# Ledger of designs, part 48: peptides against a protein of PDB entry 5YCA

Target 1, 132 residues: chain A of PDB entry 5YCA
Amino acid sequence: RSLPAERNPLYKDDTLDHTPLIPKCRAQVIEFPDGPATFVRLKCTNPESKVPHFLMRMAKDSSISATSMFRSAFPKATQEEEDLEMRWIRDNLNPIEDKRVAGLWVPPADALALAKDYSMTPFINALLEASS

## One batch from the design tools (peptide; made by RFdiffusion4, then SolubleMPNN)

Design b2_p10_5_s4 (from b2_p10_5, 3 letters changed)
Fold by OpenDDE base, seed 1:
Structure b2_p10_5_s4 (fold): chain B 132 residues (1-132), chain A 10 residues (1-10)
Amino acid sequence: as target 1 above (132 residues)
Amino acid sequence: APLSLEEVAA
């Protein structure tokens, strides 16, 4: 598959230590019709554009929003490019479309696979290790 | 309707 050409410079180095990012994560309880659910989020700010995106994890099963990852990694991606990547994820990984929240959510192993592709490994490791 | 990612992040 082809990924967008321009990547968020925040993710220039996939080998950085993730541990300093762990305390930057924040847990939040959201009330849904079928009950509350806790999410963990990590604010990721593009150092050039100063535009923030939040990477998101469902606390209970550690599912990560692949959509949030893509949007953070590729700030200039078109909707068509996003759709193509989401289709690739559906065809090659194990995503879940949760009725409570939008986007594709993937299990931790898949999230780390995507993180490698998007050069986001430290951020996803931190998000997965953060308390909820 | 499901929450948007923006709403989850709010």
Scores: peptide ipSAE 0.610, ipTM 0.945, DockQ to the pose 0.936
Fold by OpenDDE base, seed 2:
Structure b2_p10_5_s4 (fold): chain B 132 residues (1-132), chain A 10 residues (1-10)
Amino acid sequence: as target 1 above (132 residues)
Amino acid sequence: APLSLEEVAA
């Protein structure tokens, strides 16, 4: 597969220590028709454009929004590029499509595989280790 | 309808 050419400069170094990012995560309970669910969020601000994106985890099963990862990593990507990547994820990983929330959500191992591809490993490690 | 990612993040 091919990924978009321009990547968020926030992710220029995939080897950074993730520990300082853990306390930046925030948990929130959201009420749905079939009951409450807790999400953990990490605000990631592009240092050049100053545009923020939130990386998101479902607290209960640690599923990570692959869609949010892609949009944060590739802020100038077209909808067509996103669609191509989401199709690749469906074909090669183990995503779930939850009826409560939009996008593709992947288990921790898949999230870390994507994080390596997108150079986001410290951020995904922090999101996975944060309390809920 | 499911919540958008923006709605979850808000």
Scores: peptide ipSAE 0.608, ipTM 0.945, DockQ to the pose 0.926
Fold by OpenDDE base, seed 3:
Structure b2_p10_5_s4 (fold): chain B 132 residues (1-132), chain A 10 residues (1-10)
Amino acid sequence: as target 1 above (132 residues)
Amino acid sequence: APLSLEEVAA
C-alpha cells in the first residue's frame, strides 16, 4: 500500500530510546453507560506546526487507536487517504471496533507493525509500557 | 453514541 507523502517530523527517527517517553504518558478513567474504563494517552506535538495529537491505549487489553496513530503521523493526509489506510488495516490486521469509542483499535502486535510503517516505534513502545 | 477520539483525548 501507499502512505501519505508528508510525515510528522516528530517521527523522523524510529530508532530512538523510548524510555524517556514512558513518564510522559497519563492514565484517565472515563465513565461509560456500562461502567468505567481506563485509557492511557501520550501527547505528541508536531515540532513544526505545534499541533498536538494524543496517542491512545485502552488500559485493560492494551488496544491502541490506529486512527490516532495515522492522524498523528500524517497530519496533512486527506480523508480519502485515511479511509484507504483504515480499509487496509481491516483487511490485513486484527482491528477492534468498540461501541464506546470511535475509530479502529488494534492489539499491541498490530500497533507495533503500524508503528514501524509510520516510524513511531519509540512512542508506541512507551505507550504500551506505561502504567495505568 | 460512541465517544469521538477528540472526546477521549480531552
Scores: peptide ipSAE 0.608, ipTM 0.945, DockQ to the pose 0.934
Fold by OpenDDE base, seed 4:
Structure b2_p10_5_s4 (fold): chain B 132 residues (1-132), chain A 10 residues (1-10)
Amino acid sequence: as target 1 above (132 residues)
Amino acid sequence: APLSLEEVAA
């Protein structure tokens, strides 16, 4: 696969301590037709463009939105590049397409694999460890 | 219809 050329400068250092990010996460309950579900989100602001994106986790099973990761990591990516990466994820990882929410969601281990590829490991570790 | 990622983040 070929990832987009430009990456969010927020993720310039994949080795940073993740613990300071944990208290920045926020949990929220969303009401769905079949009942409530809790999501945890982490606001990630591009330090150059000042454009924010939210990384998202389903609290119950810790599934992470791969789509949110990609969009945050590669803010100038085209829809075609996103589609290519999502196809790769479908073919190589264990994604879930939840009927309640859009995008491609992956289990924690897959999220951490993607995080390494996208250089955003501290942020995903924090998101996974945050309380809900 | 499923919530968009923007709606989940709202």
Scores: peptide ipSAE 0.606, ipTM 0.945, DockQ to the pose 0.934

Design b2_p10_6_s1 (from b2_p10_6, 3 letters changed)
Fold by OpenDDE base, seed 3:
Structure b2_p10_6_s1 (fold): chain B 132 residues (1-132), chain A 10 residues (1-10)
Amino acid sequence: as target 1 above (132 residues)
Amino acid sequence: APATLEQVAA
């Protein structure tokens, strides 16, 4: 598959130690119509544009928002490029569509596969290891 | 309707 040409410079080095990022994650309880759910989030700021994105994990089953990953990794991507990638994820990985929160959510192993493709491995490792 | 990612992240 083809990924967008321009990537967030925050993710220039996929080999960095993830442990310093763990304490930067934050747990948050969100109220939904059917009850509360806890999310873990990591604020990722593009060092050039200064625009932040939050990477999101569902605390209970450790599902990661693939949509949040894509949007953070490829801030200049078109809607068509995003749609193409989300279709690829549906066809090749094991995504979950949650009725409470929009986007595609993937299990930890799939998230790490995407992280390798997007050069986000330290950030996803930190998000997965953070307490909730 | 489901909440947006932006709404949850706020």
Scores: peptide ipSAE 0.392, ipTM 0.902, DockQ to the pose 0.960
Fold by OpenDDE base, seed 5:
Structure b2_p10_6_s1 (fold): chain B 132 residues (1-132), chain A 10 residues (1-10)
Amino acid sequence: as target 1 above (132 residues)
Amino acid sequence: APATLEQVAA
């Protein structure tokens, strides 16, 4: 597969220490029609554009929103590019589609695989280690 | 309909 050409400069170095990001994560209980669910969020701001995106984790099973990762990593991606990547994820990883929240959600190991591809490893490690 | 990612993060 091919990924979008331009990547968020926030992710220029995949080897950075993730531990300073852990306390930046926030947990929140969200009420849904079928009951509450806790999410962990990490605010990721593009240092050039100043546009923020939130990386999202479901606290209960540690599923990570692949959609949030892609949109943060590739701020200039087209809808077609996103659709292509989401299809790749469906075909190659183990995503779920949650009826409560939009997008594709992947288990931790898959999230880390995507993080490597998107150069987001420190951020996903922090998101996974944060308390809920 | 499912909530958007932005709605959940708000």
Scores: peptide ipSAE 0.390, ipTM 0.900, DockQ to the pose 0.975
Fold by OpenDDE base, seed 1:
Parts: C-alpha cells; sequence; structure tokens
Structure b2_p10_6_s1 (fold): chain B 132 residues (1-132), chain A 10 residues (1-10)
C-alpha cells in the first residue's frame, strides 16, 4: 500500500510521552436508535492549518475509528487514497463496520499498528488509556 | 443509516 505523501505535522514525533494527552480526552454518551453508547474522543489540531479532527474510541470495546485516524493523519488525502487504505485495513487487519457510526473501527492492537504507520502512537495510547 | 464521524464528534 501507499500512504499519502503529506502527513499532519502534529504527528512529527511518534516517540513522545502520551500521558499529557490523557486529560485532553473527553467521554460523551451518544443516543442511537438501539440505545446509548459512550465514545471517547481526542481533539487533534493541525498546528499549521489549525483544522481540528477528533480521534474516536468506542468506550465499551475500545474499538478505534481507523477512518478518524486516517483523516487526521493525512489532511490532504483524496477519497481514492482513503478508499485504498480502508481496503488494505479490511484485507490485513480486523476491522468492524458498525451499524451506528460510519467508517472502519479496529480493535486496540490494530489501532496501535495503524498508529505506528501513521506516526500517531502517543495519541492512540492516550485515547485508549482515557477514562470513559 | 449510520451516523457520520462528524455527527458523533459534534
Amino acid sequence: as target 1 above (132 residues)
Amino acid sequence: APATLEQVAA
């Protein structure tokens, strides 16, 4: 697979301590037709463009939105590039397509694998460790 | 239809 050429400069250093990011996460209950579900989100602002994206975790099973990760990491990616990566994820990882929320959701281990590829490890560790 | 990520983040 080929990842987009330009990455969000927020993720320039994959080795940073994640603990300062934990208190920046926020849990929220969302009402769906089949009942409520809690999500944990982390606001990630591109330091150059100032455009924010939210990384998303399902509190119950700790699934992480791979789609949110990709869109945050690669702000200039085309739809075709996103589709290519999502297909790779389907073929190589263990994603879930949730009936309530769009995108591909992956278990923690897969999320951390993607985080390494996207240079987002501190952010995903914080998102996974945050309380719900 | 599933909610969008943007809707959930709002």
Scores: peptide ipSAE 0.390, ipTM 0.902, DockQ to the pose 0.959
Fold by OpenDDE base, seed 4:
Structure b2_p10_6_s1 (fold): chain B 132 residues (1-132), chain A 10 residues (1-10)
Amino acid sequence: as target 1 above (132 residues)
Amino acid sequence: APATLEQVAA
């Protein structure tokens, strides 16, 4: 697969310590038709554009929104590039399509695999370790 | 219909 050429400069270093990011995560209970669900989110602001994206985890099963990861990592990606990556995820990982929230959600191991590809490992580790 | 990521984050 081919990932977009331009990556969010926030993710320039995949080797940084993730622990300072843990307290920056926030838990939020959201009401859905079938009941409440808790999400953990991490605000990730592009240092150049100042545009924020929220990385999202479902607290219950620790599923991570791959869609949010991609959009944060590649803010200038085309829809075609996103579609291509989401197709790759469907074909190669173990995503879940939740009826409550849009996008592809992947289990922790898959999220970390994507994080490596997107250079987001510290952020995903923090998101996974944060309390809910 | 599922909520958007932006809706959930807001």
Scores: peptide ipSAE 0.379, ipTM 0.899, DockQ to the pose 0.957

Design b2_p10_6_s2 (from b2_p10_6, 4 letters changed)
Fold by OpenDDE base, seed 2:
Structure b2_p10_6_s2 (fold): chain B 132 residues (1-132), chain A 10 residues (1-10)
Amino acid sequence: as target 1 above (132 residues)
Amino acid sequence: SAASLDEVAA
């Protein structure tokens, strides 16, 4: 597969300590037709453009939105590039379908694999370790 | 868009 050429400068160093990011995460309860569900989100602001994106985790099973990861990592990606990556994830990883939410969601191990590819490891570690 | 909670919630 081919990832977009330009990456969010926020993720220039994949080796940074993730622990300072943990308290930046926030839990939020959302009411759905079949009941409430808790999500954990981490606001990630591009230091150049100042545009924020939120990384998202389902609190219950720790599934993480691969879509949110991709959009944060590659702010100038085209829809075609995103579609290509999402197809790759479907074919090579273990995405989870949830009718209540949009995007492609993956289990923690897959999220960490993507994080390595996108240079987002500290942020995904923090998101996974945050309380809900 | 799935980049925010409001956007991903159906």
Scores: peptide ipSAE 0.088, ipTM 0.775, DockQ to the pose 0.224
Fold by OpenDDE base, seed 5:
Structure b2_p10_6_s2 (fold): chain B 132 residues (1-132), chain A 10 residues (1-10)
Amino acid sequence: as target 1 above (132 residues)
Amino acid sequence: SAASLDEVAA
C-alpha cells in the first residue's frame, strides 16, 4: 500500500520514550443505548498547524481507533487515501466492528503495527498503558 | 446511529 506523502511532524521520531505521554491521557465515560462505556483519549496537536486530533482507545478491551490514528498522522490525506488505508486494514489486520462508535477499530497488536507504519509508537504505547 | 469520533472526543 501507499501511505500519504506528508506526515504530521508530531510523529517525526518513533523512538521517543512514551512514559511522559501517559499522564496526558484522559478517561471519558460515554452513555450509549446499551449502557455506559469508558474511552481513553490522547490529545495530539500538530506543532505546525496547531490542529488537534484525539487518539482513542476503548478502555475495556483496549481497541484503538485506526481512523483516529490515520487522521492524526496524515493531516493532508484525501478521503480516497483514507478509504484505501481502511480497506487495507480490513484485508490485512484484525479490525472489530462496534456499532456504537464510528471508525475502524483494531486490537492493541494491530494498533502497534499501524503505529510503526505511521511513526506513532510512543503515542500508542502511552494510550495503551494509561489508566481508565 | 454510531457516534462519530468528533462526538466521542468532544
Scores: peptide ipSAE 0.111, ipTM 0.801, DockQ to the pose 0.896; fails the geometry check
Fold by OpenDDE base, seed 4:
Structure b2_p10_6_s2 (fold): chain B 132 residues (1-132), chain A 10 residues (1-10)
Amino acid sequence: as target 1 above (132 residues)
Amino acid sequence: SAASLDEVAA
């Protein structure tokens, strides 16, 4: 696969300590037709463009939105590039179907694999460790 | 319908 050329400068260092990011996460209860579900979100602001993206975790099973990760990591990616990556994820990882929410969601181990590819490991570690 | 990421993040 081929990832977009330009990456969010927020993710310039994949080796930073994630623990300071844990308190930045926020839990959010969303009402769905079949009942409420809790999500954990982490606001990630591109330091150059100042555009924020939210990384998203389902609290119950810790599924992470791969779509949110991709969009945060690659702010100038085309829809075609996103589609290509999502297809790769479907073919190579273990995405979870949840018709209540949009995007492609993956289990924690897959999220960390993607995080390594996208250079955003500290952020995903924080998101996974945050309380809900 | 499915909630968008923006809706969930809002």
Scores: peptide ipSAE 0.110, ipTM 0.802, DockQ to the pose 0.929
Fold by OpenDDE base, seed 1:
Structure b2_p10_6_s2 (fold): chain B 132 residues (1-132), chain A 10 residues (1-10)
Amino acid sequence: as target 1 above (132 residues)
Amino acid sequence: SAASLDEVAA
């Protein structure tokens, strides 16, 4: 598959130590019609544009929003490029659909596979290790 | 209705 040409410079080095990012994660409880659910989020700010995006994890099963990853990694991506990648994820990985939340969510192993593709490994490792 | 990513992140 083809990914967008320009990537968030925040993710220039996929080999960095992730541990300093762990305390930057925050847990939040969100009320849904069927009850509360806890999410863990990591604020990721593009050092050039200064635009922040939040990477998101469901605390219960550690599912991670692939949509949030994509939008953070590729700030200039078109909707068509996003749709293409989400289709690839559906065809090649094991996404879940949660009626309560938007976006495409994937298990931890799939998230780490995407992280490698997007050069986000330290950030996803931190998000997965953070407490909830 | 599903919550948007922005709503979840807020």
Scores: peptide ipSAE 0.107, ipTM 0.800, DockQ to the pose 0.938

Design b2_p10_6_s3 (from b2_p10_6, 4 letters changed)
Fold by OpenDDE base, seed 5:
Structure b2_p10_6_s3 (fold): chain B 132 residues (1-132), chain A 10 residues (1-10)
Amino acid sequence: as target 1 above (132 residues)
Amino acid sequence: AAATLDEVAA
């Protein structure tokens, strides 16, 4: 696959210590028809454009929104590029379907694999370790 | 309908 050429400069260094990011995460309870569910989110602001994106985790099973990761990592990506990547994820990883929430969600191991590809490892580690 | 990422992250 071919990832978008331009990446969010926030993710220039994949080797940074993730622990300072943990307290920046926030838990949020969302009401759904079948009951409440807790999500953990991490606000990620592009230091150049100042545009924020939220990385999202389902608290209970630690599924991560691959869609949120992609959109944060590649701010200038086209819809076609996103569709291509989401198709690749479906074909090569282990995404889950959740009818309550939009986007493509993946288990922690897959999220970390994507994080390596997107240079987001510290942020995904922090998101996974944050309390809910 | 499924909640969007924007709605969850708002």
Scores: peptide ipSAE 0.110, ipTM 0.788, DockQ to the pose 0.921
Fold by OpenDDE base, seed 2:
Structure b2_p10_6_s3 (fold): chain B 132 residues (1-132), chain A 10 residues (1-10)
Amino acid sequence: as target 1 above (132 residues)
Amino acid sequence: AAATLDEVAA
């Protein structure tokens, strides 16, 4: 596969300590037709463009939105590039379908694999460790 | 464009 050429400068160093990011995460309860569900989100602001993206975790099973990761990591990616990556994830990882939410969601191990590819490891570690 | 919880929640 081919990832987009330009990456969010927020993720220039994949080796940073993740612990300072943990208190930046926020839990949020969303009401759905079949009942409430809790999500954990982490606001990630591109230091150059100042555009924020939210990384998202389902609190219950710790599934993480691969779509949110991709959009945060590659702010100039085309829809075609995103579609290509999502197809790769479907073919190579273990995504979870949830009819209540959009995007492609993956279990923690897969999220960390993607984080390595996208240079987002500290942010995904923080998101996974945050309380809900 | 920003991606938020509102965008992913149905």
Scores: peptide ipSAE 0.071, ipTM 0.746, DockQ to the pose 0.169
Fold by OpenDDE base, seed 1:
Structure b2_p10_6_s3 (fold): chain B 132 residues (1-132), chain A 10 residues (1-10)
Amino acid sequence: as target 1 above (132 residues)
Amino acid sequence: AAATLDEVAA
């Protein structure tokens, strides 16, 4: 598959120590029609544009929003590019669909695979290790 | 209706 040409410069080094990012994560409880659910989020700010995006994890099963990863990693991606990547994820990984939340969510192992592709490994490791 | 990522992140 082809990923967008320009990547968020925040993710220039996929080998950095993730541990300093762990305390930057925040848990939040969201009330849904069928009850509350806890999410963990990590604020990721593009150092050039100063535009923030939140990486998102479901606390209960550690599913991570692939959509949030993609949008953070590729700030200039078109909707068509996003659709193409989401289709690839559906065809090649193991996404889940949660009726309560939008986007495509993937298990931790899949999230780490995407993180490698997007050069986001430290951020996803931190998000997965953060408390909820 | 499903919550958007923006709504979840807010």
Scores: peptide ipSAE 0.110, ipTM 0.789, DockQ to the pose 0.935
Fold by OpenDDE base, seed 4:
Structure b2_p10_6_s3 (fold): chain B 132 residues (1-132), chain A 10 residues (1-10)
Amino acid sequence: as target 1 above (132 residues)
Amino acid sequence: AAATLDEVAA
């Protein structure tokens, strides 16, 4: 696969301590037709463009939105590039289908694998460790 | 209908 050339400068260092990011996460209860579900979100602001993206976790099973990760990591990616990556994820990882929410969601281990590819490991670690 | 990421993050 081929990832987009330009990456969010927020993710310039994949080795930083994630613990300071944990308190930045926020829990959010969303009402769905079949009942409420809690999500954990982490606001990630591109330091150059100042455009924020939210990384998203389902609190219950810790599934992470791969779509949110990709869009945060690659702010100038085309739809075609996103589609290509999502297809790769479907073919190579273990995405979870949830008809209640959009995007492609993956289990924690897969999220961390993607985080390494996208250079955003501290952010995903924080998101996974945050309370809900 | 499924909630979008924007809707969930709002």
Scores: peptide ipSAE 0.111, ipTM 0.790, DockQ to the pose 0.922

Design b2_p10_6_s4 (from b2_p10_6, 4 letters changed)
Fold by OpenDDE base, seed 3:
Structure b2_p10_6_s4 (fold): chain B 132 residues (1-132), chain A 10 residues (1-10)
Amino acid sequence: as target 1 above (132 residues)
Amino acid sequence: AAASLEEVAA
């Protein structure tokens, strides 16, 4: 597959210690038609553009939003590039389509695989280890 | 029907 050429400079070093990011995560309860669900989110701000994105985890099953990861990692990606990557994820990983929330969600192991590809490993480790 | 990522993050 072909990932976008320009990556968010926030993710320039995939080897950083993730532990300082854990307390930056926040849990949030959201009401849905079929009941409440808790999410854990990590605010990630592009140091150049100052545009923030939230990386998101479903607290209950630890599913991570691959869509949010992609959009944070590649802020200048085209719609075609996103569609291509989402198709790749569907074909090669084990994503979940949750009718309550938009985007493609993946289990922890898949999220870490994507994190390696996107150079986001510290951030995804922190998101997965955070309390809910 | 599904909530957007922005709505969930808000």
Scores: peptide ipSAE 0.200, ipTM 0.837, DockQ to the pose 0.959; fails the geometry check
Fold by OpenDDE base, seed 4:
Structure b2_p10_6_s4 (fold): chain B 132 residues (1-132), chain A 10 residues (1-10)
Amino acid sequence: as target 1 above (132 residues)
Amino acid sequence: AAASLEEVAA
């Protein structure tokens, strides 16, 4: 696969300590037709563009939105590039279908694999370790 | 309909 050329400068160092990011996460209860569900979100602001994206975790099973990760990591990616990556994820990882929420969601291990590819490991570690 | 990522994050 081919990832977009330009990456969010927020993720310039994949080796940083994630623990300071844990308290930055926020739990949020969302009401759906079949009942409430809790999500954990982490606000990630591009230090150059100042545009924020929210990384998202389903609290119950710790599924992470791969779509959110991709959009945060690659702010100038085309829709075609996103579609290509999502297809790769479907073919190579273990995405989870959830009709309540859009995007492609993956289990924690897959999220960490993507995080390595996108150079955002500290952020995903923090998101996974945050309380809900 | 499924909620968008933006809706969930709002």
Scores: peptide ipSAE 0.196, ipTM 0.834, DockQ to the pose 0.937
Fold by OpenDDE base, seed 5:
Parts: structure tokens; sequence; C-alpha cells
Structure b2_p10_6_s4 (fold): chain B 132 residues (1-132), chain A 10 residues (1-10)
């Protein structure tokens, strides 16, 4: 597959210590028709454009929104590029579709695989380790 | 309908 050419400069170094990011995560309880669910989110702001994106984790099973990762990592990506990547994820990883929340969600191991591809490893590690 | 990512992250 071919990922978008321009990446969020926030993710210039995939080797940074993730621990300082852990306390930046926030838990949020959201009410759904079938009951409440807790999500953990991490605000990621592009240092150049100042546009924020939230990385999202389902607290209970630690599923991560691949869609949120992609949109944060590739702020100038086209819809076609996103669709291509989401299809690749469906074909090569183990995504789940939650009827309550939009986007493509993946288990922790897959999220870390994507994080390596997107240079987001510290951020995904922090998101996974944060309390809910 | 499923909630959007924007709604969840608001």
Amino acid sequence: as target 1 above (132 residues)
Amino acid sequence: AAASLEEVAA
C-alpha cells in the first residue's frame, strides 16, 4: 500500500518515551442506546497547523480507532487515500465494526502495527496504558 | 445510527 506523502510533524520521532503522554489522556463516559461506555482519548495537536485530533480507545477492550490514527497522522490525506488504507486494514489486520461508533477499530496489537507505520508508537502506547 | 468520531471526541 501507499500511505500519504505528508505526515503530521507531531510524529517525527517514533522512538520517544511515551510515559509523559499517559497523564494527558482523558477518560469519558458516553451514553449509548444500549448503555454507557467509557472511552479514553488523547488530544494530539499538529504543531504547525495547530489543528487537534483525538486518538480514541474503547476502555473495556482497548480497541483503538484506526480512523482517528490515520486522520491525525495524515492531515492532508484525501478521502480516497483514507478509503484505500481502511480497505488495506480490513484485508490485512483484524478490525472490528462497533455499531455504536463510526470508523474502523482495531485491537491493541494491530494498533501498534499501524502506529509503527504511521510513526505514532509513543502516542498509542500512552493511550493503551492510560487508566479509564 | 453510529456516533461520529467527532461527536465522541467533542
Scores: peptide ipSAE 0.197, ipTM 0.836, DockQ to the pose 0.943
Fold by OpenDDE base, seed 2:
Structure b2_p10_6_s4 (fold): chain B 132 residues (1-132), chain A 10 residues (1-10)
Amino acid sequence: as target 1 above (132 residues)
Amino acid sequence: AAASLEEVAA
């Protein structure tokens, strides 16, 4: 597969300590037609453009939105590039489709694999370790 | 219809 050429400068160093990011995460309860669900989110702001994206985790099973990861990592990606990556994830990882929320969600191990590819390891570790 | 990521993050 081919990932987009330009990556969010926020993720220039994949080796940084993740622990300072843990208290930046926030848990929230969202009401859906079939009942409430808790999510954990981490606000990630591009230091150059100042545009924020939220990384998202389902509190219950720790599934993480691969879509949110991709959009944060590759702010200039086209829809075609996103579609290509999501197809790759479907074919190579173990995504979960939740009828309540859009996007492709993956279990923790898959999220960490993607994090390595996207240079987002500290952020995904923090998101996974945050309380809910 | 499923909620968008933007709606969830709001």
Scores: peptide ipSAE 0.192, ipTM 0.833, DockQ to the pose 0.967

